# Designs tried in a protein design run: peptides against a protein of PDB entry 5IXI. Part 101

Target 1, 141 residues: chain A of PDB entry 5IXI
Amino acid sequence: TPLLDASSLEYLFAQGQYDLVKCLAPIRDPKTEQDGHDIENECLGMAVLAISHYAMMKKMQLPELPKDISYKRYIPETLNKSIRQRNLLTRMRINNVFKDFLKEFNNKTICDSSVSTHDLKVKYLATLETLTKHYGAEIFE

## One batch from the design tools (peptide; made by RFdiffusion4, then SolubleMPNN)

Design b2_p24_3_s4 (from b2_p24_3, 18 letters changed)
Fold by OpenDDE base, seed 4:
Structure b2_p24_3_s4 (fold): chain B 141 residues (1-141), chain A 24 residues (1-24)
Amino acid sequence: as target 1 above (141 residues)
Amino acid sequence: SSELEEEEERSRKNFKEFFSEFYK
């Protein structure tokens, strides 16, 4: 379908990133404290997808990625503000887990090339549909 | 901290689940 062609996916992926970060597509309300943690982890996962896609498009290798790369510009601004208000040890935990997983995943996407940029965009958009309140399923019709 | 370790393990587990389709 036209919505699934390369140009359409590229547009939707770019727009989706903007909508998520700027909270134009707000994340769903957590039902429990654990659900809130799950939502946070999904947002951090979205950051991994976005960063990995960027690195692949720029033909960057894993050693070329900045060592201080952060999720801060790739997650909802509201969540970023929330994380900044947490204590130092909690923030360090989040950073460490994120960086470790980013490294592992980039071995998969950049080093061994087993994942394509197309795969990343599809996963990103599919997650947006369930993570946010109103992001439409029509993207995949 | 036991709480920090548990949250870290939970986060790692959730990441593995989130990206499971890329490791099949």
Scores: peptide ipSAE 0.553, ipTM 0.896, DockQ to the pose 0.620
Fold by OpenDDE base, seed 3:
Structure b2_p24_3_s4 (fold): chain B 141 residues (1-141), chain A 24 residues (1-24)
Amino acid sequence: as target 1 above (141 residues)
Amino acid sequence: SSELEEEEERSRKNFKEFFSEFYK
């Protein structure tokens, strides 16, 4: 991604989250079944980034985060609907893996302070460019 | 379920790679 000043980065990060969740920036089409699975995991990774950034901005420690924290509000609405239609065991797996990595990552962002909010925004926007269709460019039919 | 275990392993691998830049 190109270099951005702090103000521009903040704006793009906020807008990018909205665009991803509302599917205004739709995720790319999977080329294979495995690619589809990878795309879903990238979306869940984006949720970890967004939540961690939120926690850091609010200066919250890990125990202060809501216990019912979920990826649901931080992934594309279409993906959220898809996951909710899957069987219980699959949903449990997704939730467990997500929470494990959220906890682990928060040790670095909140506890260890080795990762900054700047780093999170950069990673988020960089991923958004590759994850979505033509992000940053409006295409007219 | 063997299929579920494979999916979980794949997910963990993907997350590790996704966040690799934040880990030494």
Scores: peptide ipSAE 0.546, ipTM 0.893, DockQ to the pose 0.617
Fold by OpenDDE base, seed 5:
Structure b2_p24_3_s4 (fold): chain B 141 residues (1-141), chain A 24 residues (1-24)
Amino acid sequence: as target 1 above (141 residues)
Amino acid sequence: SSELEEEEERSRKNFKEFFSEFYK
């Protein structure tokens, strides 16, 4: 949020990534099958934010990232396990959509410097508050 | 399959909405 200084925001962003992946901040329960898919897409969006932030901090372009770049290490471990159990076509869809969007996001926002690392952190933390069950409560408590 | 294509389209739309603030 705009009320946090740069150092505090950096700390919260790093901790938030850890909490999401390790399921210390568990994602909300889906109400329907479609809601479950929406939650997955939000998690994949969080992966795009995390990867883009990493690339910007390292002054790297998308082609310089590892060839096997994936969402796997940037989403909740429980979700990653679930995806790995799905059929090949489903996994191919997820991978293709994610890679296409990551490329698009890099070209339209990262390369032209219209989006800052600060913007990515704010979006990440704001999404974390709504995506997870109880995250953010201690910040305002 | 048609179902898979629909989910792919839904995912693309969701991403567009999710990142809409960065494309304004």
Scores: peptide ipSAE 0.546, ipTM 0.893, DockQ to the pose 0.636
Fold by OpenDDE base, seed 1:
Structure b2_p24_3_s4 (fold): chain B 141 residues (1-141), chain A 24 residues (1-24)
Amino acid sequence: as target 1 above (141 residues)
Amino acid sequence: SSELEEEEERSRKNFKEFFSEFYK
């Protein structure tokens, strides 16, 4: 497994976020409808990682997080457009599940301090390699 | 609907698995 210094890891993490959101690193094609839902959930998980990392870097506490925090700017634009086309009930459920988990995870990252920003970046990049079609730069071995 | 509730539960399970390494 290649060892990345702090600056390289930070760069790759930032670039990876951009590539995912802008669909420069397109997500893998779903094999089934269920696989499609799993892919969406992975993208939402990536949003949790990105937001939590942001909060930690800004030294934000849970009460300081924006009340309208959303996954919208942290998932692929194509997926965001797809979700926006769904009915209100579906969108509400997605939002509720996301917000509930974000709150839970932020307790782990911000309050408990058991997870570092380094851990979040590693998880993000590792997931990016499997979530996207041909991103296999093999950052981790 | 029951279908949406099932999808919600599946999502919660997927999140749990996705972040499992952080809950060791």
Scores: peptide ipSAE 0.553, ipTM 0.896, DockQ to the pose 0.573

Design b2_p24_4_s1 (from b2_p24_4, 13 letters changed)
Fold by OpenDDE base, seed 4:
Structure b2_p24_4_s1 (fold): chain B 141 residues (1-141), chain A 24 residues (1-24)
Amino acid sequence: as target 1 above (141 residues)
Amino acid sequence: SSLEKFEKAFNELLKKYQPEIDSL
């Protein structure tokens, strides 16, 4: 995007991550049960983007990441609390699906398609605008 | 199964994200 310089984009990305996790930019209210599921998946997708960005910045391949890498630090705290209250089987399923998502994302997108940290920041912020109630507004108008 | 539906949803999400990111 020609609208944001590199330093501004870096700042907005960092602030956006903080705002999402701390629920300062609250996620939108679900309209249906399926919409709620979609919102949760998008949040997990945001975690994939954030973790992938972290890995790229640290010049780490996915197998080099800590084995205890988790979505927990990268999703809204309210959603994290909700997930922790679900039964063990459900939590295990979420963990497995997330790990598969992260793996596939890195293999197909990061490793194979020349995606940069810049691209990840842009995608993160763009998704943040649609996922939250009133955040950002017109960063990518 | 519920797990299969969840995995399907994630796969669809992945299919959504990848082309959009590649187009940036």
Scores: peptide ipSAE 0.169, ipTM 0.686, DockQ to the pose 0.079
Fold by OpenDDE base, seed 5:
Structure b2_p24_4_s1 (fold): chain B 141 residues (1-141), chain A 24 residues (1-24)
Amino acid sequence: as target 1 above (141 residues)
Amino acid sequence: SSLEKFEKAFNELLKKYQPEIDSL
């Protein structure tokens, strides 16, 4: 496991977000239907990490974020297209669940702990390695 | 329902990530 300095970690985090969203680092194939569901949830979790990092960098609380904040810009484009094919009520429900997740995550992890932007980058990249197909970073373990 | 299972799984994911991040 190579040692990463702050500048290297910043670069890898930015590149990792881009690769995930643009499907340059495609998510792994599901082994079962349940696995596919778990993958989708993990992608939404990645969006929570990314948005939380953004908020911390801007020194903004959740109420200060745009009212139209959503997961759409922070998940794989293929998954976003899949979600758009679902009915309106389902999409609304997903959005509400995501917002609840984001709020809960912010309260329990960002506000109530000493979690830093550094920690979020590490968690994001570590999860990215296991979530995607043959992601060639191998930063951890 | 499928939606209820999704919500449950999402909440479980939250329970997973929070302590993992705190351990970093």
Scores: peptide ipSAE 0.174, ipTM 0.694, DockQ to the pose 0.079
Fold by OpenDDE base, seed 1:
Structure b2_p24_4_s1 (fold): chain B 141 residues (1-141), chain A 24 residues (1-24)
Amino acid sequence: as target 1 above (141 residues)
Amino acid sequence: SSLEKFEKAFNELLKKYQPEIDSL
């Protein structure tokens, strides 16, 4: 596993976010219906990481973040389109669960300063490799 | 329901990722 310097890590993190959202790094195929849900949840988790990183970089607490902040810009566009096709109640619950996830993640991980932006980048890229089809395998091998 | 399973899995995912991040 190559040791990434700060600038390289920043570049890869930015590129990874772009590739995930734009589906240039396609997510793995689900093996079952439950696996499909797990993949969706993992994508939402990626959004939590990305938003948390953004908040930390801007030195913003969760209450200071815009209330319209959502997972939509941080998940694969294909998944976003899929979610939009679901019924209103389902979409509302997804939004609520995500916001609860983000809040809980922030309270338990970010607010206590136990996690750095560096850690979030590493976790994001590592998860990206497992979530997508053979993306960036050389980075962490 | 599928929605309930989604919410459960999401919460479990949170529990999974927190320790991993802390170990970085």
Scores: peptide ipSAE 0.163, ipTM 0.687, DockQ to the pose 0.078
Fold by OpenDDE base, seed 2:
Structure b2_p24_4_s1 (fold): chain B 141 residues (1-141), chain A 24 residues (1-24)
Amino acid sequence: as target 1 above (141 residues)
Amino acid sequence: SSLEKFEKAFNELLKKYQPEIDSL
């Protein structure tokens, strides 16, 4: 596994976010219905990591984040389209669950400064490798 | 390490919310 300097990690993190959202790094095919749910859970987790990193870089707390900051812009477009096709109550529940997840994550790991932006980037890229079909082989294999 | 604690906490949160997400 190659060692990454700060500049390389920053670039790969930015590129990885773009590739995940634009489906240039497509998520793996689910083998079962439960596997599909696990994939969606991981995607929401990726959104939590991305938003938390954004908030830390902007030195903003969760209440200071714009209302339009949601999982919608931080998950694969294909998954976002799927969620938009679900009924209103389901979408409301997804929003509530995500908000609670993001809040609890930040309270337990970000606000107490136990996690750095470096840690978030590493976790994001490592998860991206396992979540997608072909991404990250040269970095983490 | 701090990273290990973070990864553990993150995974535990995923497990916590997994039933809610699966019910959607």
Scores: peptide ipSAE 0.228, ipTM 0.775, DockQ to the pose 0.696

Design b2_p24_4_s2 (from b2_p24_4, 16 letters changed)
Fold by OpenDDE base, seed 5:
Structure b2_p24_4_s2 (fold): chain B 141 residues (1-141), chain A 24 residues (1-24)
Amino acid sequence: as target 1 above (141 residues)
Amino acid sequence: SRLKKFQEDYDKLLKSYQPEINSL
């Protein structure tokens, strides 16, 4: 496994975000219905990581983020399309769950554990490797 | 380590929301 310095990690993180959203690194096919739910959860988690990283880089607290912040631009376009096809009630529930997750993550994980932007990049890329079909195989051992 | 603890906390938190998300 190659050693990733700060510059390399920054590049890979930025590229990974782009590849995930644009489906250049397509998410793996679900094996079961539950696996499909797990994949969606992981994608929402990826959005939380990306947004939290953005906030930290801008030195913004969660309340300072736009009230209409959404996962939509931080998840695969294919998944976003799927969610848009669901009924309004389901979409509202997804939004609420995501916002709660984001809030809880920032309160307990970011603040309490003193998580750095470096840690977020590592977790993002590690999750990306497991979430996608053949991406990042050489990044982590 | 700090990184390992963060990863575990994240995974635990994500799992805690799974039942609610799965009900959608």
Scores: peptide ipSAE 0.390, ipTM 0.838, DockQ to the pose 0.762
Fold by OpenDDE base, seed 1:
Structure b2_p24_4_s2 (fold): chain B 141 residues (1-141), chain A 24 residues (1-24)
Amino acid sequence: as target 1 above (141 residues)
Amino acid sequence: SRLKKFQEDYDKLLKSYQPEINSL
């Protein structure tokens, strides 16, 4: 696997986010109900990666981010629509879980391991390849 | 490597939320 230069990685990361959210790179079909839950969890993880990358690029700490920050803009639109159709309590729980996930990720992973924006891009794209049906040019295999 | 450690930490953290996500 050839190394990607910074500009290429930046482009692929941006395009990957767009493709995921717009469902141009559709997520894989769940094999079971549990697999479906795993897929949703992975999507929330992708949102955490994207938001963390954004925060790092803007040099903002987590408490400095807007209080209304949400996964909604960072997950597949189809999944977002599905979540919006769920009852209020479920949606509240999803939101709380996501916020806790984001907080813990930043406290444990980013701070403790000194993760860079480069690392986040790599992980995002690598996860995207496994999460979607036909995405990727075997960038990180 | 740093990257490998990050990826492992992320995966572990993500998996730790499975019980909560499964209850949704």
Scores: peptide ipSAE 0.393, ipTM 0.838, DockQ to the pose 0.803
Fold by OpenDDE base, seed 2:
Structure b2_p24_4_s2 (fold): chain B 141 residues (1-141), chain A 24 residues (1-24)
Amino acid sequence: as target 1 above (141 residues)
Amino acid sequence: SRLKKFQEDYDKLLKSYQPEINSL
């Protein structure tokens, strides 16, 4: 595994976000219905990581972020399209669950564990490797 | 390590929301 300096990690993190959202690094095919749910959950987690990283870089607390903050820009476009096909009540519930997840992550993980932007990048890229079909095999063992 | 603890906390939190996600 090659050593990643700060600049390389920053580049890979930015590129990884783009690749995930634009489906250039497509998510793996679900093996079962439950696996499909797990994949969606992981994608929402990726959105939480990305937003938290953004907030940290801007030195913003979660309450200072726009109330309309959404996972939509941070998940694969294919998944976003799938969610948009679901009924309004389901979409509202997804949004509420996501917001609760983001809040809890900030309160219990970011604040309590003294997580850094470096940690978020590493976790994001590591998750990206497991979540996608072919991405980043050379980065992490 | 700090990184390991974070990763474990994240995974634990993510799993705690699985029942909610499954009900959507």
Scores: peptide ipSAE 0.389, ipTM 0.838, DockQ to the pose 0.795
Fold by OpenDDE base, seed 4:
Structure b2_p24_4_s2 (fold): chain B 141 residues (1-141), chain A 24 residues (1-24)
Amino acid sequence: as target 1 above (141 residues)
Amino acid sequence: SRLKKFQEDYDKLLKSYQPEINSL
């Protein structure tokens, strides 16, 4: 298992977020319709991790976050474009599901498990490796 | 470990929302 110092991990995390959103590390092709749903779910999870990390770094609690917090800037641009093309009802439901996910994650995972920003970076990068096509540099084994 | 527990909790929570997302 590779040992990453704080500086290296911070760099990789920042680069990973950029690569995911900008599709420089494109998400893998779905094998089935269900796999496609799983991929979208993982992307929403990545947004939750990124936002939670941001909040922790800014010393902000979830209720202090802007009410208009959204996944839109934290998921692959291609997926964001796809979601924008879906009907209003579907988009509203996605927003509600995401907000509920974020809330539950902070209340039941971060608070209960004493999760650190370090932990979030590790999970983000590990998920990124399995989610994308070319990010297969297995940093975490 | 703490990290392992976090990862498991995250995965469990993520899976719990799968049915809702699949219905969208």
Scores: peptide ipSAE 0.393, ipTM 0.837, DockQ to the pose 0.796

Design b2_p24_4_s3 (from b2_p24_4, 14 letters changed)
Fold by OpenDDE base, seed 5:
Structure b2_p24_4_s3 (fold): chain B 141 residues (1-141), chain A 24 residues (1-24)
Amino acid sequence: as target 1 above (141 residues)
Amino acid sequence: SRLEEFEKAFEELLKKYQPEINSL
């Protein structure tokens, strides 16, 4: 596994977020219906990582985040389009579950641990490699 | 239901990510 310095990691993390959202690094094809759900949930998990990283960089706690913060700009545009086509109640439930996930993640991982922005970038890129088609294969062995 | 499975998956994902990130 190649050694990444801080500057390289910062660049790759920023580029990875852009590539995921813009579908330049397309997510893998689901093999089953459940696999499709797992992919969507993992994308939402990626949003949690990205938002948490943003909050840490801005030195903001969860209560200080905008009340209308959402996963929409942190997930693939194709997935966002798919979610928008679902009924209102389903979309509301997704929003609620995501907010709970984000809150609990920050409480149990960010606030109650020594997790750094460096750790979040590494986890993001590692997950991105498995989530997408042939992306970042040279970053992690 | 499908939505219940989604919530379960979130819980499982949370349980997965928390210790993994802490072990980095």
Scores: peptide ipSAE 0.180, ipTM 0.706, DockQ to the pose 0.079
Fold by OpenDDE base, seed 1:
Formats: C-alpha cells, sequence, structure tokens
Structure b2_p24_4_s3 (fold): chain B 141 residues (1-141), chain A 24 residues (1-24)
C-alpha cells in the first residue's frame, strides 16, 4: 500500500465522506438483521470519527461545538431517513447514546492520546473500505 | 432489546476503534 501524501489524503477523506453520505459508496449488504444493525452502528461510528476530525481542525473542545451537531450530516442519507421514521423515544435514545459515544471517544482517544487529524483520516478511509462494497480497494489492499 | 444492543455495540465499537487508531 503506497503512502498517501497529505494533500492526497485530505482529498480522499473529503471525497470519502461525500461518497458515504450521498450513498455513492454503497454500504455492504447485511447478511442478517443483526448485521444490519451492526452496519448502522458502524455508520454512527464513522460520524464520530468525522465530527472528531472536524473538532480538531477547528481547535474546539466538545463543549464548544454547536449544540446541533449530530450524526445526521455524517451518515448515509438513506440511514438518516430511516432513523427519522422511528418513534420519538427511539430517536431520542439514539441521539443520547451518540452524544455519549462522541464524548467518550474524544476523551479517551483524542484527549488521552496523540491521535492526529492524519490518523483520523486514515482510520476513516480504512473503515469506509470495509463498510462499503468495493470502495478504495487500490488504496489499502 | 434493539436499543440495548445498540448501546452495547457502541461500547464495543469504541473499544475497537481506540486501539486501532492508536496503532496508526
Amino acid sequence: as target 1 above (141 residues)
Amino acid sequence: SRLEEFEKAFEELLKKYQPEINSL
């Protein structure tokens, strides 16, 4: 696997986010109902990575982030629509769990480690490759 | 329940991502 320079990595990271959200890079087909849930969870995890990267780039701590920051803009649009169709209590629960996940992730990974924005980009793209069907095969294989 | 599994999955996912990111 060839090393990506900073410029290329930045581009691929941005493009990867776009492809995931716009469903241009389709997520893998679930083998079971539980697998489908796991895929959704992975998508939410991708949102955590993306938001954490955003926060680092803006040099903002979590309490300084806008209150309206959520997973909605960072997950596949199809999944976002699906979640919006669920009942209010379920949606509230998802939001709360996500916020807690994001907070804990930042505390234990960003604040407590030397993880950089570069590392987050690499992790995002690597996860994107496994989450989607045939995305980025030439990059990380 | 689905919600409980979702919460558990998040915890597991966090545990998965943390060491992987640190190993980059």
Scores: peptide ipSAE 0.184, ipTM 0.708, DockQ to the pose 0.079
Fold by OpenDDE base, seed 4:
Structure b2_p24_4_s3 (fold): chain B 141 residues (1-141), chain A 24 residues (1-24)
Amino acid sequence: as target 1 above (141 residues)
Amino acid sequence: SRLEEFEKAFEELLKKYQPEINSL
């Protein structure tokens, strides 16, 4: 059970996003090729959480989001650079899958008002602890 | 293919996150 008050949670969430993107909290080393792929997908999931939180805070519905919304500013910079080096077809596929993921996530989780911004912060920070190497300040027990 | 596995992973990730978030 998280014991963090709203103010503390807001601060940690903001700091966590910054640390992930700037690689101050570097993602864990992959154990296998498949593990590396799973890590990348989880990073994209983190982008979904961050964007959804942003939309909710701005009182913005998914259809109102910019059409060019992407994962690029919400994932580790190192991963973003890696994706940019992949072939065009692969990058297009990643973009399309991400957009579908974001849409489905919002429709099934956010639009029914079952998830709050508080919930998104908790999930983001909890996932960040397992995704990164040493961000394991056990915020949640 | 690798792309197909990527898409499947996204679906699995979505299915994982929804229940976890809703249970918070």
Scores: peptide ipSAE 0.184, ipTM 0.708, DockQ to the pose 0.079
Fold by OpenDDE base, seed 2:
Structure b2_p24_4_s3 (fold): chain B 141 residues (1-141), chain A 24 residues (1-24)
Amino acid sequence: as target 1 above (141 residues)
Amino acid sequence: SRLEEFEKAFEELLKKYQPEINSL
């Protein structure tokens, strides 16, 4: 991992979240239909990382988080629009699976306290580099 | 089905992230 001071890492993490959601760092083009699904799943994973980081910073457990917290604010807007085009039952299932994923991840990050906010930032930025077309080449090799 | 693949991928993704993040 690259050597970044805390302030720089915080800035890059915040900017990376914004860039991903606003599609300023566009996700890579899928090579196949399955690759497209993998990309979507990675985006949902990015949402888990972001929300978990938020929860840790606020020292809150998932039941204490706002009820409206979801992946919608933490994934690329293009993907969010795509998901909204799917039928209600599919969207409900995605939401349920995401909640389970978030819960499990929260247990490993907050409850077990084996993962720090620093770790989450690094993982987020590293994943962002591989997920997007041309982001962060100067940060990670 | 696609939904089953999604759910499986989610589980695999979680399994991938946990040890990797812990090693950071």
Scores: peptide ipSAE 0.184, ipTM 0.710, DockQ to the pose 0.079

Design b2_p24_4_s4 (from b2_p24_4, 14 letters changed)
Fold by OpenDDE base, seed 3:
Structure b2_p24_4_s4 (fold): chain B 141 residues (1-141), chain A 24 residues (1-24)
Amino acid sequence: as target 1 above (141 residues)
Amino acid sequence: SRLEKFNADFDALLKKYQPEIDSL
């Protein structure tokens, strides 16, 4: 388990979100076709974590979130652009996966396990490190 | 622990939805 003080964790979490979306921390190159699918799914997971953290900080329950909530501004801009170029059915399916993932995570995992914002930040940064090519923080071992 | 369970649950959700992503 990484050792980070609260202020450092808050900073790294905020910077990590920015770096992922702006591709300053570029996602890893897929080694196989399956790895490419894993990368896309992990990016959706990152969006779920980020949004859940936001909702928790704002003390909003899932039904109180905007109905048009989307993964789009929480994933790498390159991936977002790629998804926008895909056909309608594919985009609908991706959106369904995201919404179901978000719903299940919040209605079950967060509620049942008393997950904290601290937990979300740690998981986000840990996943970010594995998702990106060379995330230089090297916080997790 | 609580954190271990959270991590496992999240990873399980990724695994749960992976087949849908694979089929795109």
Scores: peptide ipSAE 0.715, ipTM 0.958, DockQ to the pose 0.774
Fold by OpenDDE base, seed 1:
Structure b2_p24_4_s4 (fold): chain B 141 residues (1-141), chain A 24 residues (1-24)
Amino acid sequence: as target 1 above (141 residues)
Amino acid sequence: SRLEKFNADFDALLKKYQPEIDSL
C-alpha cells in the first residue's frame, strides 16, 4: 500500500467523489435483493462522509447547513434516478434515514472521535473500493 | 485506536439504518 501525501489524498478523494456520482466507478452488481439494499445504504453512507467532509472544511456546524441538504448530489446518478421513480413515502423514508444518519454521525462520531478531514478522505476511498467493482484496488490492500 | 473507533462507529451506523432501507 503506497503512502499518500496530503496532496495526493486530496486529489484521489475529489476524483473518487466524481467517479462515484458520474458512475465512472460503477457500483458493484447486487448478487441478491439484500445486497442491493446494502449497496443503497452504503451509498447514503458515502453521502454522509462527503457532506461531513465539506462541512468540516468550511468549518460549518450541522445546524448551519442548509435545511434542504440532500444526498442526491453525492450518490451515483443511476441510484438517484431510481429513487426519484419511487413513491413519495419511500422517498420520504430515504430522506429521513439520510438525515438521521448524517446527524448522528456528526454528533456522535465526528465530535466524539475527533475525526479529521484526513480520516474522512481515507474512509471514503476505502469504502468506495468495496462499493465499486474494481476501483482503487492498487491503492488499498 | 482512534481510527478503529471511527471505522467501527461508521459501520455501526450503517448497520443501524440498514433495516429501514431493507423495508423500503
Scores: peptide ipSAE 0.714, ipTM 0.957, DockQ to the pose 0.835
Fold by OpenDDE base, seed 2:
Structure b2_p24_4_s4 (fold): chain B 141 residues (1-141), chain A 24 residues (1-24)
Amino acid sequence: as target 1 above (141 residues)
Amino acid sequence: SRLEKFNADFDALLKKYQPEIDSL
């Protein structure tokens, strides 16, 4: 496994976010219905990581984030389109999961464990590798 | 370690909210 310096990690993290959202790093094909649900949940997790990293870089606490903060810009566009087609109750439930996940992650994990932006980048890229079909094999093999 | 705890905590949160996603 190659060693990544700070500059390389910063670049890969930025590119990884772009590739995930734009589906240039397509998410893996679900093998079962449950696998599909796992993929969707992991995508929400990716949004939590990305937003938490953003907040940390801007030195913002969670209450300072916009109340209408959303996962929409941080998940694959294909998944975003799928969610928009679902009924109101489903969309509300997804949003509640995301907001609760984000809140709990920041309050119980980031604050309590002194997580760094470096840690978030590594976790993001590592999760991206498992979530997508071919991405990141050379980095974490 | 700190990093191991971070990774475990994040994975635990995924596990915690998975049933809600499964029920959609």
Scores: peptide ipSAE 0.715, ipTM 0.958, DockQ to the pose 0.776
Fold by OpenDDE base, seed 5:
Structure b2_p24_4_s4 (fold): chain B 141 residues (1-141), chain A 24 residues (1-24)
Amino acid sequence: as target 1 above (141 residues)
Amino acid sequence: SRLEKFNADFDALLKKYQPEIDSL
């Protein structure tokens, strides 16, 4: 990963979140059905990273977050619209995956690895590069 | 290293939940 000062990283992270959600940095076109499933799962992962960063910045534990915390505002709007069109059971299952993912990441990975907000920003941007079509080519390899 | 473990752990979680997404 490239060497970025704190201010630059903060800016890029904030802009990256906005660009992903607003589809200004559109996600890559799936090459196969499995690739489509991988993309959706990665988007849930992006939501986990973003929310975990938010909680860490606010010095909040996961139980202190609203019980209705959702991935919806942290994934591409196009994907959110797609999920809304799926049946209730599918939407419930997606929500369960997200909540379990978020819980396990915060209760285990963050604690075990002593993860910092800096680490989360770098991971977010690195994943964003692979998830989107052309984002971050000038920053990451 | 700490950072390598973090990256590996996150990727492992993606892999852990992927089958559920695949089944949708």
Scores: peptide ipSAE 0.714, ipTM 0.957, DockQ to the pose 0.840

